# Ledger of designs, part 39: peptides against a protein of PDB entry 5OK6

Target 1, 215 residues: chain A of PDB entry 5OK6
Amino acid sequence: ELPGLDSQWRQIENGESGRERPLRAGESWFLVEKHWYKQWEAYVQGGDQDSSTFPGCINNATLFQDEINWRLKEGLVEGEDYVLLPAAAWHYLVSWYGLEHGQPPIERKVIELPNIQKVEVYPVELLLVRHNDLGKSHTVQFSHTDSIGLVLRTARERFLVEPQEDTRLWAKNSEGSLDRLYDTHITVLDAALETGQLIIMETRKKDGTWPSAQL

## One batch from the design tools (peptide; aimed at target 1 L134 G176 I200 Q214)

Design b2_p21_6_s2 (made by RFdiffusion4, then SolubleMPNN; from b2_p21_6 with Q5E W7M)
Fold by OpenDDE base, seed 3:
Structure b2_p21_6_s2 (fold): chain B 215 residues (1-215), chain A 21 residues (1-21)
Amino acid sequence: as target 1 above (215 residues)
Amino acid sequence: SAEGEAMREALAATPGFAVYP
């Protein structure tokens, strides 16, 4: 059942979980296609529930690059292409208007950057490989705020590395050479890692030598 | 392996081996 139009407006815009509330790290926010949201605003501000301005079901189709992997289009801009809503507001709108059949919600996390909280719309996709099998990649998503240590642990898990085996990471740079990710405490952002970048996990030999040290 | 050689070539091409702090 749809609540009154004034109630909808207050709940989504001015409620404790409204659109304008402060961001908090770790929270889930959702993308809503901008034109749909504007239509909803016009509907609830019009004060007539029988108005022709009814927005219908939420449809984010224009935000997706494809309907197979449900990847977002590149270069989407907040306020132009989409609006961000906190989880509570999103769930209200979905309950009131529905979401297009078969379309997944676009959930994103708030991250803490040095000077600002931000909803991370585009996490970093890294290509993880082993030094001795560069042809077998695993694509894994990471936050810009994730540590290199987490990337390493994730790589170890994906490749089923034994706990007693020592490993380290290399990043392929734009020149085609490899930069060693020595400090595991820095973030993906600090290391300037980018989507599609190749990350090589090197495993220490049983003799205690590194494969790369044979150069 | 061919993959191991590819890694060696890439490492050899890295001037001074850049290390992130």
Scores: peptide ipSAE 0.039, ipTM 0.655, DockQ to the pose 0.096
OpenDDE base, seeds 1, 2, 4, 5: peptide ipSAE 0.026, 0.034, 0.029, 0.035; ipTM 0.605, 0.643, 0.619, 0.639; seed 2 fails the geometry check

Design b2_p21_6_s3 (made by RFdiffusion4, then SolubleMPNN; from b2_p21_6 with Q5E W7M E9A V19S)
Fold by OpenDDE base, seed 4:
Structure b2_p21_6_s3 (fold): chain B 215 residues (1-215), chain A 21 residues (1-21)
Amino acid sequence: as target 1 above (215 residues)
Amino acid sequence: SAEGEAMRAALAATPGFASYP
């Protein structure tokens, strides 16, 4: 059953636990389509529970570019296309109004950037390949705050690389050349890696030479 | 070598996956 309108407003917009609460790294936040949220605001501020302004179930359809992989559209803007809610607030709204049948929640994580917390709406999807088989790729999602070392370990795992095999990463840059990722301690952000970027895992030969030495 | 050719091909080939900043 729906709580009172004032209770809904206080629960969702409460500055301590609601929409305006401080971001904390590692926590989950959820996207809500802006038009639905504005309709909800109008409903709860109207003071009439039987109002024709009832928002209905949450429908984030306009935020998705497809209904197969449920990828977000590019270039969505907070406050224009969507609002961000902490997990508790999101779950309240879903329990009260429901979510459109078949739609997944749009869950995102808070990340810690230098001197700021941010909900990472667009994490980085990297295209991982081996140097000797560019036709077999693994698309893997990473946070901008993940290390290059994690990218390398993930690539090794996906390609079933044996522990004794030595590997390193190359990123294809915007100029079409390959930049070697030497420092595995820097982040995906520091390396300026972007979604859709090709990351090549090079495996050292048994003779101790690198395939790239012949370039 | 086949491996060297693959690396050279990597420099020239662009996957169909679109990059997004």
Scores: peptide ipSAE 0.060, ipTM 0.624, DockQ to the pose 0.473
OpenDDE base, seeds 1, 2, 3, 5: peptide ipSAE 0.023, 0.028, 0.041, 0.024; ipTM 0.597, 0.606, 0.650, 0.632; seeds 1, 3 fail the geometry check

Design b2_p21_6_s4 (made by RFdiffusion4, then SolubleMPNN; from b2_p21_6 with Q5E W7M E9A)
Fold by OpenDDE base, seed 3:
Structure b2_p21_6_s4 (fold): chain B 215 residues (1-215), chain A 21 residues (1-21)
Amino acid sequence: as target 1 above (215 residues)
Amino acid sequence: SAEGEAMRAALAATPGFAVYP
């Protein structure tokens, strides 16, 4: 059963815990298609639960590129294409109105950027490969705020590198050259890594030399 | 080494190397 319209408004739009509440790093927020949300606003602001402005179930179909991988369309803009809701508000709306059958929620994390918190709608997808087998890639998502160290650890895990083996990363830049990711403490953002970029994991030889030293 | 040669071959098209701090 739907709560009263005023109650719905307070739960979703309340500045303390609703849509307008401050972002906190690590929290989950959810995307809601803009037209649906505006319809909901009109419904609850209208004051008549029996009105023709009932929004129906949440349907984010227009935000997706396809219904196979459920990847978002590129270039979506907050306030134009979607609104962001904190997890509690999202779950309320889903409970009250439902979500389109088979459609996954669009969950994203709040990240801490320099001087601002932001919901990271588009994380970075990197192509991880080994230096001696460039034909086998693993596509892995990372936050812009993840460290290069995490990328390296992830690569080691995906390629089943033994703990005693030493490894390092190279990024293929736009000029086709390899930039060695020397500082593992900087972030993906600081390293200016982008979606689709090739990241090469180099493994140190048993003799203590690096394969790239022979280039 | 075989591994070094493999890397050289694989990266032969790379114009150069740079170090990112």
Scores: peptide ipSAE 0.058, ipTM 0.694, DockQ to the pose 0.169
OpenDDE base, seeds 1, 2, 4, 5: peptide ipSAE 0.048, 0.035, 0.048, 0.025; ipTM 0.677, 0.656, 0.665, 0.599; seed 2 fails the geometry check

Design b2_p21_7 (made by RFdiffusion4)
Pose (drawn by RFdiffusion4):
Structure b2_p21_7 (pose): chain A 215 residues (1-215), chain P 21 residues (1-21)
Amino acid sequence: as target 1 above (215 residues)
Amino acid sequence: PSEITEEQLEEWSEEQREEEE
């Protein structure tokens, strides 16, 4: 059952429960298509529960590239294309109005940057492959603030690399050559990695030689 | 590796697969 209009307004807009909730690293926020949010706002501010301004179910279809991979469209601007809600507010709105059938929520996380916190709407999507098959990829989203060491550990897990196998990483650049990702302590941002980039994990041979020594 | 072409990288990868087989 829907809460009253003022109750909905307080839950979604105010304090710890709503849009005014402070940004804390690691917390989740969700994207809501702006038109739907504005329609909900007009409805809750209108004083009429029976109004035709009732927004209906949340539908973020215009925010997705397609329904094959459900990727968020690039180039979206907060306040123009979408509004961010904390996880609780999103949960409440979905429980009240529903979410379009078959459509996934768009969940993003707050990250820490040198002097600010922000929701990382566009993390870096990396294609992780082993050197022996460059077409067999695990597509994984990493934060700009994740370390290269995390990228390596993730690649190892995704490919079920055994503990005794030694592995290291390369990145294929826009020129089609390889840049060695030497330092596991630096971040994806420091390494200047970009979405869609191929990350190659090579495995050391039993004799101690590396496949890349042949390049 | 910084001077190889994309084609050379694909050929090298195929060779590595064959060596493993």

Design b2_p21_7_s1 (made by RFdiffusion4, then SolubleMPNN; from b2_p21_7, 13 letters changed)
Fold by OpenDDE base, seed 1:
Structure b2_p21_7_s1 (fold): chain B 215 residues (1-215), chain A 21 residues (1-21)
Amino acid sequence: as target 1 above (215 residues)
Amino acid sequence: ASSVTEAELEAHSARVAAEEA
C-alpha cells in the first residue's frame, strides 16, 4: 500500500533527507525523468489517492540513448530532463510505484570538485590503447576526480603489464597530436580529458628506451 | 543545480590550462 500523499511528499522533498538535502561526496544519487516526477508531484499535491494523476511506475526510457548499454543521452539538463534524488528517496519511490520492467536505475555518484559537491551525471569514458596496438581499445569509465595515476594503473591492469615494466600515458588531443600525461597526481578533469578521448599507454623497452623516442 | 555541468568542467579545464601556460 502507498503511504499517505502528504507523507510521500515530505519523505521525498524533505530538505534534510530528500531531494533538497546536501550532497555528500561518494553518495549515490539517482536520476528520475522530469515528466514522471512532475506527475508524481501533481498526484501527491492533489490530495486524492484515486486521482487520474497517478504517475504509474517510474520510466526513465526517454533519458536513455539505448536499451542495450543503458547509456544516457548526451546533453540532458537537470530540472528540464531529469531530477536528482538521494538513494533513500529513490528507493522509496521505486518501492511505492515500481520501476519500468528491465530498466536499470540511473545511479550516479557525488564527487568533490574544487569548493563544491556535485553529482557526476556524465563520467568520462576513455579509450585505452597500447602504443603498439592502437586498433585495440578498452573503453573504461572514470570520474573527473580520478587521478591520472588511476588511469595508468587501470591501463596496466587491462593490458596485463608486469609490475617490472615501466609505462606512461599519452593523450591524443583535439589537434591529433599526443600530449604526455606527466603528472599522475592530477585528475582527469585537470588533464582536460574528455569522453571518447584516446589514451595511449606506452611501455618502456627492455633496452631502457621509449618507443616514442624513435618516432 | 546539483549535477556537474559541462560549463563547470570547461571553466575548470580552462583555468588549469591557463595556470600551466
Scores: peptide ipSAE 0.302, ipTM 0.824, DockQ to the pose 0.022
OpenDDE base, seeds 2, 3, 4, 5: peptide ipSAE 0.300, 0.296, 0.286, 0.295; ipTM 0.825, 0.825, 0.818, 0.825

Design b2_p21_7_s2 (made by RFdiffusion4, then SolubleMPNN; from b2_p21_7, 14 letters changed)
Fold by OpenDDE base, seed 3:
Structure b2_p21_7_s2 (fold): chain B 215 residues (1-215), chain A 21 residues (1-21)
Amino acid sequence: as target 1 above (215 residues)
Amino acid sequence: ASTVSSEELEAHSRRVAAEEA
């Protein structure tokens, strides 16, 4: 059942978990298409539940460049193309109005920068694979601010690598060769890693040799 | 809420590199 219009407005705009609440590092925020959100604002501010201003289900179709990978269009602008809602507010709206069938939520993370928190709308999607099974990729999103060490830890976790096993990363470059990611302290940005790039996790053999040393 | 820019990301990367050096 839909809450009263005043209750909806208070929960989404003026609540402790509303649109204007402070960002917190590591939290998830969600994109909502701007026109839909403005229609919702008009509906709840109108005070008439039977109004022709009913927004219908959330439809973010105009924010996506494709319906296969559900990648966002480039150059989207906050406040013009979309609004950002905290997870609680997003889940309320989805529960009240629904989300267009088949569309995924557009979830984004708050990252910590010096003295400020920001939502990263365009994270890097890396294709993680093992050196011995290049056909089984795991797509994982990383911040540009994440370290290569975090990418390696994430790959180890995804592939169930035991703590005693030694691993290293390779990035497939534009020339199709493999560049070793030696420095695990640099960021994804500093390593110039891009969305859709193949990242190969190599596991050291029990004999102490690396598989790549035999190539 | 506010989104991060490419300029802010680059500024962050430069600071991290300076702290680890």
Scores: peptide ipSAE 0.400, ipTM 0.869, DockQ to the pose 0.019
OpenDDE base, seeds 1, 2, 4, 5: peptide ipSAE 0.176, 0.288, 0.268, 0.160; ipTM 0.795, 0.821, 0.814, 0.783

Design b2_p21_7_s3 (made by RFdiffusion4, then SolubleMPNN; from b2_p21_7, 11 letters changed)
Fold by OpenDDE base, seed 4:
Structure b2_p21_7_s3 (fold): chain B 215 residues (1-215), chain A 21 residues (1-21)
Amino acid sequence: as target 1 above (215 residues)
Amino acid sequence: ASTVTAEELEEHSAKVAEEEA
């Protein structure tokens, strides 16, 4: 059942779980298409529940570049193309109005920068593969602030690598050569890793040799 | 803005590297 219009406004725009709440590192926020959100604002401010201004289901179709991978369009601007809602507010709106059939939520993470929290709208999508099976990729999103060590741990988990197996990463560069990711303490940003880049996990052989030493 | 771009992240990384050097 839909709450009263004043209650909807207070839950979404105001209070401890509203749109204007402080960002916290590691929290999930959600994108909502601006025109839908503005129609919702007009509906709840109008004071008539039976108004022709009813927004219908949330539809983020204009924010996506494709309906296959559900990637965002490039160059989207906060407050122009979309608004950001905290997880609680998003879940309220979805519960009240629904989400367009087949559309995924646009979930993004708050990252910690030296003196500020921000929502990372465009995380890096890496294609994780094993050196012995380049045809089987796992697409995984990483923050630019994530370490190469996290990328390696994530690759090991996705490929079910045993704890005793030694592994290392290679990045395929724009020239098509392989750059070894030696330092696992640097970030995805510092390593200049980009969306759609192939990251190869190499596993050490039982004889103690690396497969790449034979290439 | 409550959001961050790759360009803003590069600027932040560069500042941190200059302060640690």
Scores: peptide ipSAE 0.346, ipTM 0.822, DockQ to the pose 0.018
OpenDDE base, seeds 1, 2, 3, 5: peptide ipSAE 0.318, 0.326, 0.328, 0.323; ipTM 0.811, 0.814, 0.816, 0.813

Design b2_p21_7_s4 (made by RFdiffusion4, then SolubleMPNN; from b2_p21_7, 11 letters changed)
Fold by OpenDDE base, seed 2:
Structure b2_p21_7_s4 (fold): chain B 215 residues (1-215), chain A 21 residues (1-21)
Amino acid sequence: as target 1 above (215 residues)
Amino acid sequence: ASTVSAEELEKHSAEVRKEEE
């Protein structure tokens, strides 16, 4: 059953778990398509539950570029294309109105940046490859706050590298050269890694030489 | 070198791959 309109408004906008609550690192937030949200605002502010302003089920279709991988469109802007809701508020709206059949929720994490908490709407998708097989990429999503050490561990896991094997990363830059990722403690953001960027894992040879030392 | 040409790497990768086959 739908709660009263004033109760909906208070729960979503002005509640302790409402839209205006402070961001906290590691929390899940959800995207809601802006026009649907505005229709909901108009409905609950109208004070008439029988109003023709009923928003229907949540429909985020316009935020997706595809219905296969459910990737977001590029360049979506908070407050223009979508609103961000904390998990509790999202779950309330879904329980009250439903979500369009077959659409997944658009869940994102709050990340801690040097001076701000932000919902990371666009995590970085890296193309992981081995130096000896550049044609076989593994696309893996990382946070901007993830370390290069995590990227390296993830690459090692994906390529089934044995614990005793030594490995290092290279990033293909915009100039078409490879930059070695020496510091594994810096973040994906600090390394300026971008979505679609090729990351090459090099494995040390049994003789103790690196394949790239022949270049 | 701290930087390697991607073209050089691609060429070398193709050579190494032929040696591993």
Scores: peptide ipSAE 0.190, ipTM 0.799, DockQ to the pose 0.630
OpenDDE base, seeds 1, 3, 4, 5: peptide ipSAE 0.176, 0.182, 0.188, 0.185; ipTM 0.790, 0.797, 0.796, 0.800

Design b2_p21_8 (made by RFdiffusion4)
Pose (drawn by RFdiffusion4):
Structure b2_p21_8 (pose): chain A 215 residues (1-215), chain P 21 residues (1-21)
Amino acid sequence: as target 1 above (215 residues)
Amino acid sequence: PKHERIHVTDEELEAWSEAQR
């Protein structure tokens, strides 16, 4: 059952429960298509529960590239294309109005940057492959603030690399050559990695030689 | 900071990858 209009307003807009909730690293926020949010706002501010301004189910279809991979469209602007809600507010709105059938939520996380916290709406999507098959990829979203060491550990896990196998990473650049990702302590941002980039994990041979020594 | 770049074409990289199978 729907809460009253003022109750909905308080839950979604205010304090710890709503849009005014402070940004804390690691917390989840969700994207809501702006037109739907504005319609909900007009409804809850209108004083009439029976109004035709009732927004209906949340439908973020215009925010997605397609329904094959459900990727968020690039180039979206907060306040123009979408509004961010904390996880609780999103949960409440979905429980009240529903979410379009078959459509995934768009969940993003708050990250820490040198002097600010922000929701990382566009993390870096990396294609992780082993050197022996450059077409067999695990597509994984990493934060700009994740370390290269995390990228390596993730690649190892995704490919079920055994503990005794030694592995290291390369990145294929826009020129089609390879840049060695030497330092595991720096971040994806420091390494200037971009979405869609191929990250190659090579494995040391049993004799101690590396496949890349042949390049 | 260490830096290494290997200049290869797409064809060379694919051929090298297939040879690693």

Design b2_p21_8_s1 (made by RFdiffusion4, then SolubleMPNN; from b2_p21_8, 8 letters changed)
Fold by OpenDDE base, seed 4:
Structure b2_p21_8_s1 (fold): chain B 215 residues (1-215), chain A 21 residues (1-21)
Amino acid sequence: as target 1 above (215 residues)
Amino acid sequence: MEKEIIHVSDEELQAHSESQR
């Protein structure tokens, strides 16, 4: 059952779990398509529950570039294309209005950057490969705040590397260079890794030499 | 931040990768 319009407004905009709630690292926030949200605002502000301004089901279709992987379109802007809601507010709206059939929620995490908390709408998508099979990539999403050590561990797991095998990462650059990701304690952001970048996992040879020593 | 940089063409890298199979 839909709550009263004023109650909806207070719960979503001004509640303890409202849109203006402070960001907290690790929390989930959800994207809502801006036009739907504005329609909802108009509906609840209109004071008539039977109004023709009823927003219907949440429909985020315009935010997606594909309906297979449900990837977001590039270049979406907060406040223009979408609104961010805390998990509780999102779940209220979904319970009241529903979500368009087949659409997944657009869940994102709050990350802690050096001077700001932000909802990470666009995680970094890296192409993980082995040094001896560059044509076989594993696409994996990482936070900008994830360590290179996590990228390495993830690569090792995806490629079923044995614990005793020694491995390291190289970032492939567009200019025909490889940058060794030596410091595993820095972040993806600090390493300046970008979406679509090829990350090469090199495995140390049994003789103790690195394959890249032959380059 | 210790980075080693290797300058290698895509062709050389591919050839190297194939040699390590």
Scores: peptide ipSAE 0.491, ipTM 0.925, DockQ to the pose 0.844
OpenDDE base, seeds 1, 2, 3, 5: peptide ipSAE 0.484, 0.484, 0.486, 0.488; ipTM 0.930, 0.929, 0.930, 0.930

Design b2_p21_8_s2 (made by RFdiffusion4, then SolubleMPNN; from b2_p21_8, 9 letters changed)
Fold by OpenDDE base, seed 4:
Structure b2_p21_8_s2 (fold): chain B 215 residues (1-215), chain A 21 residues (1-21)
Amino acid sequence: as target 1 above (215 residues)
Amino acid sequence: MPKEVIKVTDEQLEAHSASQR
């Protein structure tokens, strides 16, 4: 059942549990298309539940670049294109108004960056490949806060690398070079890895040599 | 010294990769 307009406003905009609540690392937040949210604000502030300003179902269609992978458009800006809501507030809105049929929720995580918390709207999508098969990529999403060690472990798992096999990573840059990701303790952010970047997993040969030594 | 940066063209990299299959 749709609650009273004042109750809706308090649940969604309340600074303790609503849109303005403090960010906490690991929590889920959700994107809501800005025009829909503004329509909702106008509706609940109008004081008439039967108003023609009723926002209808949440529709985030304009935030997606495609309806196959449901990838976000690039360059979306908070406060201009979308608003961020904590999970509780999002679930309230969905329960009250519904979500457009077939659209997935746009769920994102709060991450801890140096000195700040941020909702990571754009996780890094890396193309993981083996050094001997560059054409067979696995696209995997990583947080900017994930370690290179996690990227390496993920690559090893995807390519079914045996525990006794020694592996390392190279990042391919746009300038025609490979940068070895030597320090596995730094983050994806520290390594300046970007979405769409090719990450090459090199496997050490049985003779103890590295394939890259021949480059 | 172990290589940390390798300058390579896409064609060279693909050719090398193919040779390691």
Scores: peptide ipSAE 0.471, ipTM 0.919, DockQ to the pose 0.619
OpenDDE base, seeds 1, 2, 3, 5: peptide ipSAE 0.461, 0.460, 0.450, 0.460; ipTM 0.912, 0.912, 0.909, 0.912

Design b2_p21_8_s3 (made by RFdiffusion4, then SolubleMPNN; from b2_p21_8, 9 letters changed)
Fold by OpenDDE base, seed 4:
Structure b2_p21_8_s3 (fold): chain B 215 residues (1-215), chain A 21 residues (1-21)
Amino acid sequence: as target 1 above (215 residues)
Amino acid sequence: MEREVIHVSDEELAAHSASQR
């Protein structure tokens, strides 16, 4: 059942689980398209539940670049294109108004950067490949806060690398260079890895040599 | 010294990769 307009406003804007609540690392937040949210604000502030300003179902269509992979458009800006809501507030709105048929929720995680918590709207999508098969990529999402060690473990798992095999990563740059990701303790952010970047997993040869030594 | 940066063209890298299969 749709609650009273004042109750809706309090739950979403002014509640302990509202839009202005402090960010906590690891929590889920959701994107809501800005025009829909503004329509909802106008509706609940109008004081008439039967108003023609009823926002209808949540529709995030304008935030997506495609309806196949449901990827976000690039360059979306908080407060201009979308509003961020904590999970509780999102679930309230979905329960009250519904979500457009077939659209997935746009769930994102709060990450902790060195001096700030932020909702990571754009996690890094890396193209993982083996050094001997560059044409077979695995696209994997990573947080900017994930370690290079996690990227390496993920690559080893995806390529079914045996525990006894020694492996290392190279980041391919656009300028025709490969940078070795030698420090596995730094983050994806620290390594300046970007979405769409090719990450090459090199496997050490049985003779103890690295394939890259021939480059 | 283990190289940390390798300068290689896309064509050279592709050729090298193919030679390792």
Scores: peptide ipSAE 0.465, ipTM 0.923, DockQ to the pose 0.613
OpenDDE base, seeds 1, 2, 3, 5: peptide ipSAE 0.450, 0.455, 0.455, 0.456; ipTM 0.912, 0.921, 0.914, 0.910

Design b2_p21_8_s4 (made by RFdiffusion4, then SolubleMPNN; from b2_p21_8, 9 letters changed)
Fold by OpenDDE base, seed 4:
Parts: sequence; C-alpha cells; structure tokens
Structure b2_p21_8_s4 (fold): chain B 215 residues (1-215), chain A 21 residues (1-21)
Amino acid sequence: as target 1 above (215 residues)
Amino acid sequence: MKKEVIKVSDEELEAHSASQK
C-alpha cells in the first residue's frame, strides 16, 4: 500500500535517513533514473494520489548500456542522469512503486577517499592474466580504494597459485609498456588503474629468475 | 616510487608469453 504523499516525501527526502543523509563508508546506495525521480517528486508534491503524474514502476533502463551484463553507461552524472538514494529510501520506493521486471537494482558502495566520502558508481574492472597465458583473463571488479595487495591476492586465488610461489603484478599501458606494481600498499586509485586494463601476474621461476627479465 | 617500466610491443609480449608455457 502506498503511504500518503507527504509521508513519501518525508521518508525519501528526510535529511537523517533520506537522499540528503551523510555518506558513510561501506554503506549501500542505489541509483534511480533522474526522470523517474523527478516524476515522483512532481507526483508527491502535487497532493493528489490519483494524479496523472503517477510515476509508475522504477525504470532505470536508460542508465544501462546493455541488458545482458547490466553495465552502466559511461559518463553518467549525478543530478543529471540519476539520483543516489540510501538503501532504506530505495527499498521504500521499490516497495511502493516496484522495479521494472527483470531489471536489477543499481547498488553501489560508499568509499572513503582522501578527505571525502563518495558513492563509487564506477568501480574498476581489471582484466587479470598470467604472464604465460595472456589469452585467459579473469575480469574482476575492484574499488578505487582497494590495495594492489588485494589485487595480487585476488589474482593468486583466481589462478590457484600455491603459497610458496612468488608473484608480482604488471599493469599494461596503452602505449606498449608494462608498469610494475611494486608497492602493494597503494590503492587502485593511487596506481591509476583503469577499467579494462590488463593486469599481468608474473610468477617467479624455480631458478629464482623473473620471466620479465627476458623482455 | 621505483617504477620499473618495460617497453614491449603486444607482439613481443605475446611471443614472450607463449615461450613461457
């Protein structure tokens, strides 16, 4: 059952638990397509529940580049293309209006950046490969705040590397170079890693040499 | 930061990778 229009507005726009609430690292927020949200605003501000301004089901279709992987379009802008809602507000709207059939929610996490919290709308998708099998990639999403150490551990796990095997990472650049990710304590952001970038896990040879020494 | 940078073409990298199989 839909609550009263004033109650909807207060629940979604309430500064303590609504759209304008402070961001907290690790919390989930959800994207809502801007035109739908504006239609909802007009509906609840109109004061008539039977108004022709009823927004219908939430439909984020215009935010997706495909309906297979449900990836977001590149270059979406908050306030222009979408609004961000905390989990509670999102769940209220979904319970009241529904979500378009078969469409997944667009859930994102708040991350802690230097001096700011931000909803990470675009996590970094890295292509993890082994130095001796560049054709077999594992696409893995990472936060910009994840360490290179986590990327390395993830690569080791995906490739079933034994604990005694020594490994390191290289980032492939578009200019035909490899940058060694030497410091495992820096973040994906600090390393300037980008979505679609190839990350090569090199395994040390039994003789103690690195394969890359032959490049 | 000690950035070790290797200049390598895609073809050279693929050939190298294949040789390490």
Scores: peptide ipSAE 0.461, ipTM 0.912, DockQ to the pose 0.848
OpenDDE base, seeds 1, 2, 3, 5: peptide ipSAE 0.430, 0.456, 0.431, 0.431; ipTM 0.906, 0.911, 0.906, 0.905

## One batch from the design tools (peptide; aimed at target 1 Q214)

Design b2_p22_1 (made by RFdiffusion4)
Pose (drawn by RFdiffusion4):
Structure b2_p22_1 (pose): chain A 215 residues (1-215), chain P 22 residues (1-22)
Amino acid sequence: as target 1 above (215 residues)
Amino acid sequence: SYEEEIRENQESALPIQEQMNS
């Protein structure tokens, strides 16, 4: 059952429960298409529960590239295309109005940058492959703030690399050549990695030589 | 499209794969 209009307003907009919730690293926020949010706002501020301004189910279809991979469209601007809600507010809104059938939520995380916290709406999607098959990829989203060491550990896990196997990473650049990702302590941002980039994990041979020594 | 760009990028790196598997 729907809460009253003022109750909905307090839950979604205010304090710890709503949009005013402070940004804390690691917390989840969700994207809501702006038109739907504005319609919900007009409804809850209008004083009439029976109004035709009732927004209906949340539908973020216009925010997705397609329904095959459900990627968020690039180039979206907060306040123009979408509004961010903390996880609790999103949960409440979905429980009240529903979410379009078959559509996934758009969940993003708060990250720490040198002097600010922000929701990382566009993490870096990397295609992780082993050197022997550059077409067999695990597509994984990493934060700009994740280390290259995390990228390596993730690639190892995704490919079930055994503990005794030694592995290291390369990145295929826009010129079609390879840049070695030497330092596992730096971040994806420091390494200037971009969404869609191919990250190649090579495995050391049993004799100690590396496949890349042949290049 | 983005998926086409991914396939083209993976195919363009086959010479590297072939040399590393040699």

